Peptides against a protein of PDB entry 5TDY. Designs and how they scored, part 79

Target 1, 88 residues: chain A of PDB entry 5TDY
Amino acid sequence: EKKIDGRRKAAVLLVALGPEKAAQVMKHLDEETVEQLVVEIANIGRVTPEEKKQVLEEFLSLAKAKEMISEGGIEYAKKVLEKAFGPE

## One batch from the design tools (peptide; made by RFdiffusion4, then SolubleMPNN)

Design b2_p27_8_s4
Fold by OpenDDE base, seed 5:
Structure b2_p27_8_s4 (fold): chain B 88 residues (1-88), chain A 27 residues (1-27)
Amino acid sequence: as target 1 above (88 residues)
Amino acid sequence: DEFFEKVVDAVLKAGISMEEIEELLKE
């Protein structure tokens, strides 16, 4: 998979969520971050299906780690083990 | 990737569920 800039990933995520949800998300960000994010969204251009999928999957991985949510926990645990000890 | 992490936190704080994101993946 291709390396995506962090600001680009954030823009892709917000665009994928849609205007209403994106606005709600921005209420939880500091002013500087919002300004930077808006610029990235304004210049996002074309979002490929591949990078959209990559960004959303990374979100799910990070979110599950942060909240320690069991949703897909088994699969997440498998990925963690693979990264830690290598695939069998 | 601190910038993206901050946005991830904001999405969670906004109450957007994992299921909602998973639905987006199906599109």
Scores: peptide ipSAE 0.738, ipTM 0.958, DockQ to the pose 0.783
Fold by OpenDDE base, seed 1:
Structure b2_p27_8_s4 (fold): chain B 88 residues (1-88), chain A 27 residues (1-27)
Amino acid sequence: as target 1 above (88 residues)
Amino acid sequence: DEFFEKVVDAVLKAGISMEEIEELLKE
């Protein structure tokens, strides 16, 4: 797994969401963050399927931990562990 | 990463569901 810059991860996430949803997300960010994010999106270039997957999976991990949501549950946890430590 | 986590929080506040993100993984 290649380490992705945090700002790039954010840009990949927003691009994946599409313009409409990305705009709604930006309403919940401070002005400085929005400006930085727009710059990253403008310079995003090619997004590989691998980094898109990596970013979305990291989102799900962080989001589920934050909201204590059970969507995906055991199966998702298993996938996370497999990626972190290899197949059991 | 603090920057990314801030954006993740904003996505949640925007009401975007986990299901929507999971569907994106299928694309």
Scores: peptide ipSAE 0.736, ipTM 0.958, DockQ to the pose 0.755
Fold by OpenDDE base, seed 2:
Structure b2_p27_8_s4 (fold): chain B 88 residues (1-88), chain A 27 residues (1-27)
Amino acid sequence: as target 1 above (88 residues)
Amino acid sequence: DEFFEKVVDAVLKAGISMEEIEELLKE
């Protein structure tokens, strides 16, 4: 797994969501952040399947770490447990 | 990364579900 720049990750995420959803996300960001994000999106170039997968998985991890109710929480909880205490 | 975290938070505030993101992973 390669380390991806944070701004790059954000751009990949927004592009993956599509313009409609990306626009909705932008409404919840400050002006400076939007400007920075737009620049990154404009210069995103090629997004590899690996990058997309990595970014989306990281999003899910971070989102689930927040107090959110989701159907796919079991596997995440399992990962957290294993990372915290190691394998059985 | 603070920048990415900020965007993640915005995605959540926008009401985009985990299910929607999981569907994107299948593409």
Scores: peptide ipSAE 0.741, ipTM 0.959, DockQ to the pose 0.766
Fold by OpenDDE base, seed 4:
Structure b2_p27_8_s4 (fold): chain B 88 residues (1-88), chain A 27 residues (1-27)
Amino acid sequence: as target 1 above (88 residues)
Amino acid sequence: DEFFEKVVDAVLKAGISMEEIEELLKE
């Protein structure tokens, strides 16, 4: 797994969502963040399937944590257990 | 990353569901 900076991750996510949903998302961001995000989207270049997958999975992990939703698969369950009890 | 976290929060506030994102993973 390659490390992706946060701005790039955000751009990948918004591009994946499409322009309509991306616009709705931007309504919930401050002006400076929108500006930065637009720049990243404009310069996104090639997005690999691996990168897209990585970003979307990270989103799901973070979003599930924020919303306290437990509808993840085995990988998410593993992360929950690791945080709760540490490695065994 | 704080920047990405802000965007994640915005996605949730926009009402985009986990299911919608999961569908994107299938593309």
Scores: peptide ipSAE 0.738, ipTM 0.959, DockQ to the pose 0.804

## One batch from the design tools (peptide; made by RFdiffusion4, then SolubleMPNN)

Design b2_p28_1_s1 (from b2_p28_1, 10 letters changed)
Fold by OpenDDE base, seed 3:
Structure b2_p28_1_s1 (fold): chain B 88 residues (1-88), chain A 28 residues (1-28)
Amino acid sequence: as target 1 above (88 residues)
Amino acid sequence: MEEEEEKRNEEIWEKVVDAVLKAGVKVE
């Protein structure tokens, strides 16, 4: 797999979540980070299916590694993101 | 230069992941 820079991954994830969910997420971020993400989202361009798949996998991997949520929470997050990244 | 950029990118990614989990994104 090709390495995707962190800012790119974040932008892909937020766009996939949609504007409402993305807004809820960004409420938990500092102003400087939000500004950086807005710029990245504005220049996101085309996101390939491969990128979407990779971002989902890396999200789950990081969430597990940081032990931020329970096993049930991880499975729930997986379902949420699979829905967000679902076929158009 | 490159190392600092990579570090900042990774920090943003980690912050966003944390924020997603805290936000409790819901499937409606």
Scores: peptide ipSAE 0.634, ipTM 0.888, DockQ to the pose 0.453
Fold by OpenDDE base, seed 1:
Structure b2_p28_1_s1 (fold): chain B 88 residues (1-88), chain A 28 residues (1-28)
Amino acid sequence: as target 1 above (88 residues)
Amino acid sequence: MEEEEEKRNEEIWEKVVDAVLKAGVKVE
């Protein structure tokens, strides 16, 4: 797999969530980070299905690695994000 | 400089992941 830029991954994830949910997420970020992400989102261009899949996998992996959610939470988060990304 | 950029990007990614979880995203 190609190593995706961290800022790129973040932008892909936020776009996949949609503007409304992305806004809710950004409320938890500092202003500087938000501004940086807005720029990345504006220049996101085409997001391939492969990128979407990779971003989702890396999200789940990191969330679990940080012990931020339970095993059940991982499955739930997976469903939520897959729904947000939309079926391919 | 490249390593610093990568570090910054990774920090942003981790912040966003944390924020997504804190936001409590749910299926509508």
Scores: peptide ipSAE 0.633, ipTM 0.886, DockQ to the pose 0.459
Fold by OpenDDE base, seed 5:
Structure b2_p28_1_s1 (fold): chain B 88 residues (1-88), chain A 28 residues (1-28)
Amino acid sequence: as target 1 above (88 residues)
Amino acid sequence: MEEEEEKRNEEIWEKVVDAVLKAGVKVE
């Protein structure tokens, strides 16, 4: 497994969600972070299915670690991200 | 220097994860 930069993971997730959902997410971020992410998104380039899968797994792991969602919430989040990261 | 970059990257990732959860993303 290749280590992915945190900013890269964030950009991959936001792009995969699509512009509307990504916009909703970014409303919850500070201005400086948004500016940094815009740069990463602009330079995202190719995103592989393996990379998307890894980002999903790390998202679920971190979300659980933060206890921001219940186990049931994790399953829901998984479904959401599977739709976003699914084959094009 | 590398450690500082990794730390900054991880902080951004954590912020985005928090934001995704707060945004209430749903399946369509």
Scores: peptide ipSAE 0.617, ipTM 0.882, DockQ to the pose 0.496
Fold by OpenDDE base, seed 4:
Structure b2_p28_1_s1 (fold): chain B 88 residues (1-88), chain A 28 residues (1-28)
Amino acid sequence: as target 1 above (88 residues)
Amino acid sequence: MEEEEEKRNEEIWEKVVDAVLKAGVKVE
């Protein structure tokens, strides 16, 4: 698997979540970060299923590392993202 | 410069992950 740019990973995730959920997420970000992400989203281009899968996996990995959610919570987060990304 | 860009990119990614968790996105 190829290393994905951090900004791109973020953009892919936000786009996959859809505009409504992405908006809720971006409420928790500083304005400068939001502006940067908007640019990346605008120029996201084509996203492959492989990229989406990789982004999900890296999200789960980092979320687990933060230890902010229980094992059950991680499973929930996985389901949410899988729903957003669609079947692959 | 390349390292600085990579660091910035990774920080953005981490911020977004944190934001997703904080937002408590739900399945609809």
Scores: peptide ipSAE 0.611, ipTM 0.878, DockQ to the pose 0.502

Design b2_p28_1_s2 (from b2_p28_1, 11 letters changed)
Fold by OpenDDE base, seed 4:
Structure b2_p28_1_s2 (fold): chain B 88 residues (1-88), chain A 28 residues (1-28)
Amino acid sequence: as target 1 above (88 residues)
Amino acid sequence: MEEEEKKKSEEIWEKVVDAVLKAGVEVK
């Protein structure tokens, strides 16, 4: 796999969630970070299926590594994001 | 310097992941 820039991964995730949910997420971020992400989102361009898959995998991996979610939570989060990404 | 930029980028990713979980994104 090719390493994706952190900001890029974040932008892909936020766009996949949709504007409503993305806004909810960004309420938990500092202003500077939000501004950086807005720029990244504006220039996101085409997101490949491979990128989407990788972002999902890295999200779940990081969440688990930081013990932010249980095994059941991982499965739940996966379902949420898969639905958010929508059909390809 | 480039490595520092990459580090910052990864920190943003981590912040977003944490924020997603805190926001409690739901399935509908």
Scores: peptide ipSAE 0.648, ipTM 0.886, DockQ to the pose 0.464
Fold by OpenDDE base, seed 1:
Structure b2_p28_1_s2 (fold): chain B 88 residues (1-88), chain A 28 residues (1-28)
Amino acid sequence: as target 1 above (88 residues)
Amino acid sequence: MEEEEKKKSEEIWEKVVDAVLKAGVEVK
């Protein structure tokens, strides 16, 4: 498994969520972070199915590891994000 | 310096994960 740059993972996730949801997410970020992400998104290029899968899994793993959401929340988030990413 | 950039990048990832959860993701 190739280690994906953190900001790239973030960009992949935001793009997968779509512009509307991505905008809602970015409202919770500091201005500098938003600007960096916009640049990364603009230069995202091709995102492979493998990258998408890895990003989703790392998202769920991190969220769980930080105990940010319940187990049920993890499952829910998984379903939502899988829908956002689209069938692969 | 490369390690610092990687650290910053990873911090952005963590911030985004936190933001996604705070924003509340739903299926529409």
Scores: peptide ipSAE 0.648, ipTM 0.887, DockQ to the pose 0.469
Fold by OpenDDE base, seed 5:
Structure b2_p28_1_s2 (fold): chain B 88 residues (1-88), chain A 28 residues (1-28)
Amino acid sequence: as target 1 above (88 residues)
Amino acid sequence: MEEEEKKKSEEIWEKVVDAVLKAGVEVK
């Protein structure tokens, strides 16, 4: 597995969510972080299906660790987010 | 230098994940 840059992962996720939801997320971030992400999003280029899959998996893994989400909750979230990323 | 940059990048990822959860994003 190729290690994806943290900023890259974040950009991929935010773009997948769409501008409205991404904006809501960024309201919870400090100004410096937002600026970093804007640059990364502007230069996101092509996002492969493999990258999307990896970002989703890493998101769910970290989210589980942070929120103590159950396995069932993770499975549900995975399906929902897969739809957000959309088909290729 | 490179390791510090990677560390900061990973911290941004973690901040974003936390923000997504806090925002309560709903996906349709």
Scores: peptide ipSAE 0.642, ipTM 0.884, DockQ to the pose 0.524
Fold by OpenDDE base, seed 3:
Structure b2_p28_1_s2 (fold): chain B 88 residues (1-88), chain A 28 residues (1-28)
Amino acid sequence: as target 1 above (88 residues)
Amino acid sequence: MEEEEKKKSEEIWEKVVDAVLKAGVEVK
């Protein structure tokens, strides 16, 4: 798999969540980071199915690495995000 | 330069993942 830029991955994830949920997420970020993400989202362009799949997998991997969710939680998160990204 | 930018970018990704989990986005 190709290495995706961190800001790119973040933009893809936020767009997949939708504007309402993305806004909820960005409330937890510093102003500088929000500004950078807004620019990245504005220039996101086309998101390929491969990118969506990779972003989902990397999200789950990092979430587990941070020990912020259990195995059961990861399984649930996977289903939630797959629904958010859409049935490709 | 390039490595610094990549590092900053990856840091943003990690911040976003943390924020998503902390936000506890409700899904029904």
Scores: peptide ipSAE 0.649, ipTM 0.887, DockQ to the pose 0.471

Design b2_p28_1_s3 (from b2_p28_1, 10 letters changed)
Fold by OpenDDE base, seed 1:
Structure b2_p28_1_s3 (fold): chain B 88 residues (1-88), chain A 28 residues (1-28)
Amino acid sequence: as target 1 above (88 residues)
Amino acid sequence: MEKEEEKKSEEIWNKVVDAVLKAGVEVK
């Protein structure tokens, strides 16, 4: 497993969620962060299934570590992201 | 400077994770 740049991971996740959901996420971010993410998304290039899988796993792991969601919340988030990161 | 950029990058990732959870993504 290769370490993915944080900004890259963020862009991959947002793109996978789609423009509508990504927009909702960005409403919770500061202006500077949004600008940086827009640039990264514009230059995302190719995203492999392996990269998407890794981003999903890191998201779930980090969310749990932050204690921001319950176990049930993690399961739900996993299902949501599996739809976004499903097999290509 | 490279490490500073890496740190900033990871901070963005952390912010996005928080934002995703707060946004409340749903399955449809």
Scores: peptide ipSAE 0.650, ipTM 0.903, DockQ to the pose 0.487
Fold by OpenDDE base, seed 2:
Structure b2_p28_1_s3 (fold): chain B 88 residues (1-88), chain A 28 residues (1-28)
Amino acid sequence: as target 1 above (88 residues)
Amino acid sequence: MEKEEEKKSEEIWNKVVDAVLKAGVEVK
């Protein structure tokens, strides 16, 4: 599997969530990080279906590893993200 | 330098994941 840059993954996720949800997420980030992400988003270019799929999987995996969500919670999160990403 | 940049990049990824979880993304 191709390793994706962390900032790239973050940008892909935020763009997939849409501007409204991305804004909600960024409210929980420090100003410097927000500025860095804005730059990455501005230069995101083409996002392949493979990248989107990989980013989603890595998000879910990391979320589980952080033990911040229950089994039911992760299934819910998956549905939310899938809806946000939209059909290819 | 490249490894340090990679570390910084992964830190941003982790911060975003945490932020997504904290934000509690909504679905209309």
Scores: peptide ipSAE 0.636, ipTM 0.888, DockQ to the pose 0.476
Fold by OpenDDE base, seed 5:
Structure b2_p28_1_s3 (fold): chain B 88 residues (1-88), chain A 28 residues (1-28)
Amino acid sequence: as target 1 above (88 residues)
Amino acid sequence: MEKEEEKKSEEIWNKVVDAVLKAGVEVK
């Protein structure tokens, strides 16, 4: 699989979550990061199923590694992603 | 510089991952 740029992965994830959820996520980011992400989202273009799959897999991996940041957070995140990246 | 930009990009990715997890706890 091809390596995906970090900002690209972030944009793909946020777009997949939908505008409401993406907005909630962005509330937890610093202003500069939000600005950068808005630019990436605006220029995201086409997102392939392969890209979504790769982003999801890496997210799950990182979420597990960051398990201690929030008890039960991983399971909730999985549910959100299942809806966002579920079968089309 | 190319590597530096790549690192910055990856840092944003990590921040978003953290934010998703935090938002999940906040919402649920």
Scores: peptide ipSAE 0.649, ipTM 0.903, DockQ to the pose 0.417
Fold by OpenDDE base, seed 3:
Structure b2_p28_1_s3 (fold): chain B 88 residues (1-88), chain A 28 residues (1-28)
Amino acid sequence: as target 1 above (88 residues)
Amino acid sequence: MEKEEEKKSEEIWNKVVDAVLKAGVEVK
């Protein structure tokens, strides 16, 4: 397992969600962050199945940690990503 | 410099994770 750059992970996730859902997510981000992510997405290149899998796993891990200290929707988020990534 | 870039990058990742949890994008 290779360490993936944070911005890269974010770009991979957003692309996997598709443009519509990615746009909904970006509504919750500051303008500077959105601009940075758009650049990363534009230059994302190829995304391997292994990379997608790793990003999903890291997301679930981090989301779980956040759910432990704050209210949220971990199960919902998990379903969102499972729809985007699929069983592969 | 490298550590600053890495820190900034990881901060972006965390922001996106929070955004996904808050967005509640429709799941069909």
Scores: peptide ipSAE 0.644, ipTM 0.904, DockQ to the pose 0.515

Design b2_p28_1_s4 (from b2_p28_1, 10 letters changed)
Fold by OpenDDE base, seed 5:
Structure b2_p28_1_s4 (fold): chain B 88 residues (1-88), chain A 28 residues (1-28)
Amino acid sequence: as target 1 above (88 residues)
Amino acid sequence: SEEEEEKRNEEIWEKVVDAVLKAGVKVE
């Protein structure tokens, strides 16, 4: 698989969620991070199906790891992203 | 540096993943 830039992965994920859902996510980020992501989203260009698939897989992997150290809703998160990436 | 960029990129990615989990974005 190709190594995807971390900022790009984040941008791909947020764009896939749509502006409304992405906005809700970004409320949980610091101002500097938001600014960086806005720039990345603005310059996202073409997103390939392969990128989307890979981003989802990497998200699930990292989310699972986080679940081990904190209480959360991994299953819910999976559904959110599946709807974001699935139809494509 | 490339190392600093990589670190920044991964930190942003991890922050976003964490934010997604916390946000509990509604699935319509």
Scores: peptide ipSAE 0.616, ipTM 0.887, DockQ to the pose 0.521
Fold by OpenDDE base, seed 3:
Structure b2_p28_1_s4 (fold): chain B 88 residues (1-88), chain A 28 residues (1-28)
Amino acid sequence: as target 1 above (88 residues)
Amino acid sequence: SEEEEEKRNEEIWEKVVDAVLKAGVKVE
């Protein structure tokens, strides 16, 4: 897989969640981080299906590492994120 | 530097993931 910059991964995830959910997420971020992400989102350009897939997998991986998702919950989490990202 | 940029990128990604989890985004 091709390495994706952290800022880009974050932007892809937030865009995929949609503006409403993204706004809820950003309420939990410091002002400086929000400003950086807004710029990145504004310049996100085209997001390929491959990038979306990779970002989803890396999200699940990191969420698991934070012990927020059990091993048995990975498949459920994938379905949830797939619904958020939309079919593609 | 390149290392500083990479560090900042990774920190932002981790912060966003943490924020997503804290927000408890639901798919209704």
Scores: peptide ipSAE 0.613, ipTM 0.883, DockQ to the pose 0.474
Fold by OpenDDE base, seed 1:
Structure b2_p28_1_s4 (fold): chain B 88 residues (1-88), chain A 28 residues (1-28)
Amino acid sequence: as target 1 above (88 residues)
Amino acid sequence: SEEEEEKRNEEIWEKVVDAVLKAGVKVE
């Protein structure tokens, strides 16, 4: 597994969610972080299916590690985000 | 340095993950 840059992972996730949901997410971020992410999104280029899968899995892993979602919530979140990312 | 840059990148990633959960991402 190739290690993906943190900013890159964030940009991939936001793009996958779509502009509307990405905007809702960024409302919870500080201005400087938002500006940095906008730059990354603008220069994201091609995102491979492998990257998408890896980003999703790392998201779920981190969310669980931070105890931000329950075990049952993991499966639900996975399904929701997979739908947001689109079929692969 | 590369170490500082890596730290910054990971901080952004963690902030975004936290924000996604707080935003309550849901596909209707």
Scores: peptide ipSAE 0.627, ipTM 0.885, DockQ to the pose 0.462
Fold by OpenDDE base, seed 4:
Structure b2_p28_1_s4 (fold): chain B 88 residues (1-88), chain A 28 residues (1-28)
Amino acid sequence: as target 1 above (88 residues)
Amino acid sequence: SEEEEEKRNEEIWEKVVDAVLKAGVKVE
């Protein structure tokens, strides 16, 4: 497993969600963070299936660690992200 | 420093995760 830069993980997730949903997410971020993410998104290049899988895993792990989602919520989040990422 | 950069990156990641959850992303 290769360690992914935090900003890149964020960019991968946002791009996978699509522009509309990504915009909704970014409404909850400060301007400075948005600007940083825009740069990362613009230069994201190719996202491998391995990166997508890892980003999903780390998202779920962190969300669970923050107790922001239950076990059932994890499955729901998986569906959301799987739909967003789409099949490779 | 490299450590500071790592902290910054991780903070951005955590902010985005929180934002995703707050935004209430749904399956359509």
Scores: peptide ipSAE 0.613, ipTM 0.884, DockQ to the pose 0.468

Design b2_p28_2_s1 (from b2_p28_2 with K1M T2S K11L E12K D24E W25L E28K)
Fold by OpenDDE base, seed 2:
Structure b2_p28_2_s1 (fold): chain B 88 residues (1-88), chain A 28 residues (1-28)
Amino acid sequence: as target 1 above (88 residues)
Amino acid sequence: MSVEELLEEVLKYSPEEIAEVIKELLAK
């Protein structure tokens, strides 16, 4: 599994969201952060399906751990554990 | 879950909620 830094993860996530949703998200970030992310997005290059999946899974893990959405938490946690520690 | 299914789940979060997680990612 390839290591992905936080800045790239954020960029991959924003690109995955699509331009409209990404723009809405960036309205909640400070100016300097937005500038950083725009540069990262511009230089994102190739994003593999594997990388995209990894980032989305991490997002959901973090988001649910913070209990921003409580519904479906248990089911998602089960899926995460099955993937991490299930059969080879 | 497929990438498409994962994205659908992500899109259920509000822009503000997504921004909060992004801030956490950037703080790591």
Scores: peptide ipSAE 0.713, ipTM 0.954, DockQ to the pose 0.727
Fold by OpenDDE base, seed 5:
Structure b2_p28_2_s1 (fold): chain B 88 residues (1-88), chain A 28 residues (1-28)
Amino acid sequence: as target 1 above (88 residues)
Amino acid sequence: MSVEELLEEVLKYSPEEIAEVIKELLAK
């Protein structure tokens, strides 16, 4: 699994969300951060399916760990463990 | 999970919640 820097991950995530949802998210970030992310998005280049999947999985892992929502936590955790340690 | 399934799960979070995770990503 290729390591991706945090700025790249954020950009990939925002692009994956689509312009409307991404805009809503950016409303909760400070101006400087928004400017930085806009530049990253503008220069994102090619995003492979593997990279996109990796970023989305990491997001869900982080979000679940923070218990931001109660729904689906256990089921997602099981899927993460299965992918990490289950047979190929 | 497929990319489509993952995205649907991500979309369940509010913009504010997603922003908090982004802040964490940027802090690394």
Scores: peptide ipSAE 0.713, ipTM 0.953, DockQ to the pose 0.750
Fold by OpenDDE base, seed 1:
Parts: C-alpha cells; structure tokens; sequence
Structure b2_p28_2_s1 (fold): chain B 88 residues (1-88), chain A 28 residues (1-28)
C-alpha cells in the first residue's frame, strides 16, 4: 500500500462523499481545518480506485473502533487486518 | 468489498461522526 498523508486521506474521503455530504461534514470542523481541506481537495489531482478503497477502509476501521466490541466489529477488524497485513 | 460497497458503509455514519474520524486522520 502507498503511504498517504492524513490530510490527503481526509480530502479523498470528502471527495468520495460528494459535495453535499462533504459540506455537512465540514460544518463540524473549525474554519482553519475547513480551509486547509478545501485547498487539499482543490489540489487532489488523480485519485485511483485503489487509493479511494484504502481510504474508505481505513475510515471504516477507525469508525468501528469507536463502537462497543461486537461480533460485527471484530469481524470487520479481522478483514481489515487481513487486507492490510495479510499475505498479498 | 468494492469501492461502492465501502462508500455505502461510510455513508451510514452521520456527518458529525465522519467529522470526528476526519479529525483523527488529521491528527496523525
């Protein structure tokens, strides 16, 4: 996997969400952060399917980590770990 | 999972929840 900066990950995620959803998300961020992300989005360039997939998977991993332990959460975590560190 | 399937899962989270994860990404 390619190393992706956190700021780029955020930008890729926001672009993937679409402008409407992204706008809703950014309402929960401070002005400086929003401005930084807007610049990053403006200069995002090409986003490969692989990069997009990687970012979305990481998002889900982080999001699931905030939830209480459950079978579903564990199952997803295992899938993420297998994709990230399993044999290629 | 396909990109489309992953996005569908992401979209199940609220804007606020997504923002919190973004903050974590930016903090790294």
Amino acid sequence: as target 1 above (88 residues)
Amino acid sequence: MSVEELLEEVLKYSPEEIAEVIKELLAK
Scores: peptide ipSAE 0.714, ipTM 0.954, DockQ to the pose 0.771
Fold by OpenDDE base, seed 3:
Structure b2_p28_2_s1 (fold): chain B 88 residues (1-88), chain A 28 residues (1-28)
Amino acid sequence: as target 1 above (88 residues)
Amino acid sequence: MSVEELLEEVLKYSPEEIAEVIKELLAK
């Protein structure tokens, strides 16, 4: 697993969201943070599918841990088990 | 899950919720 710093993770996530959604997200961040992320996005360079996947998975893990939205704990648990122990 | 499928799940969260997770990423 390649180590990715938080700044890059955030940039990868924002780019993945698309310009409209990313802009909406940035409205909830302070000015300094926005400026930092804009610079990071501008210099993001190449984003591999593997890196993108890793970032999105971490986001979902963090978001679900905070229970921001729930699709059903059991449903998510099943998906985790299938991914961890099911056929790959 | 494919990247496409993962993104679909991420997009279900509101901008505010996503921003909160970003703050956590930046705090590490």
Scores: peptide ipSAE 0.715, ipTM 0.953, DockQ to the pose 0.730

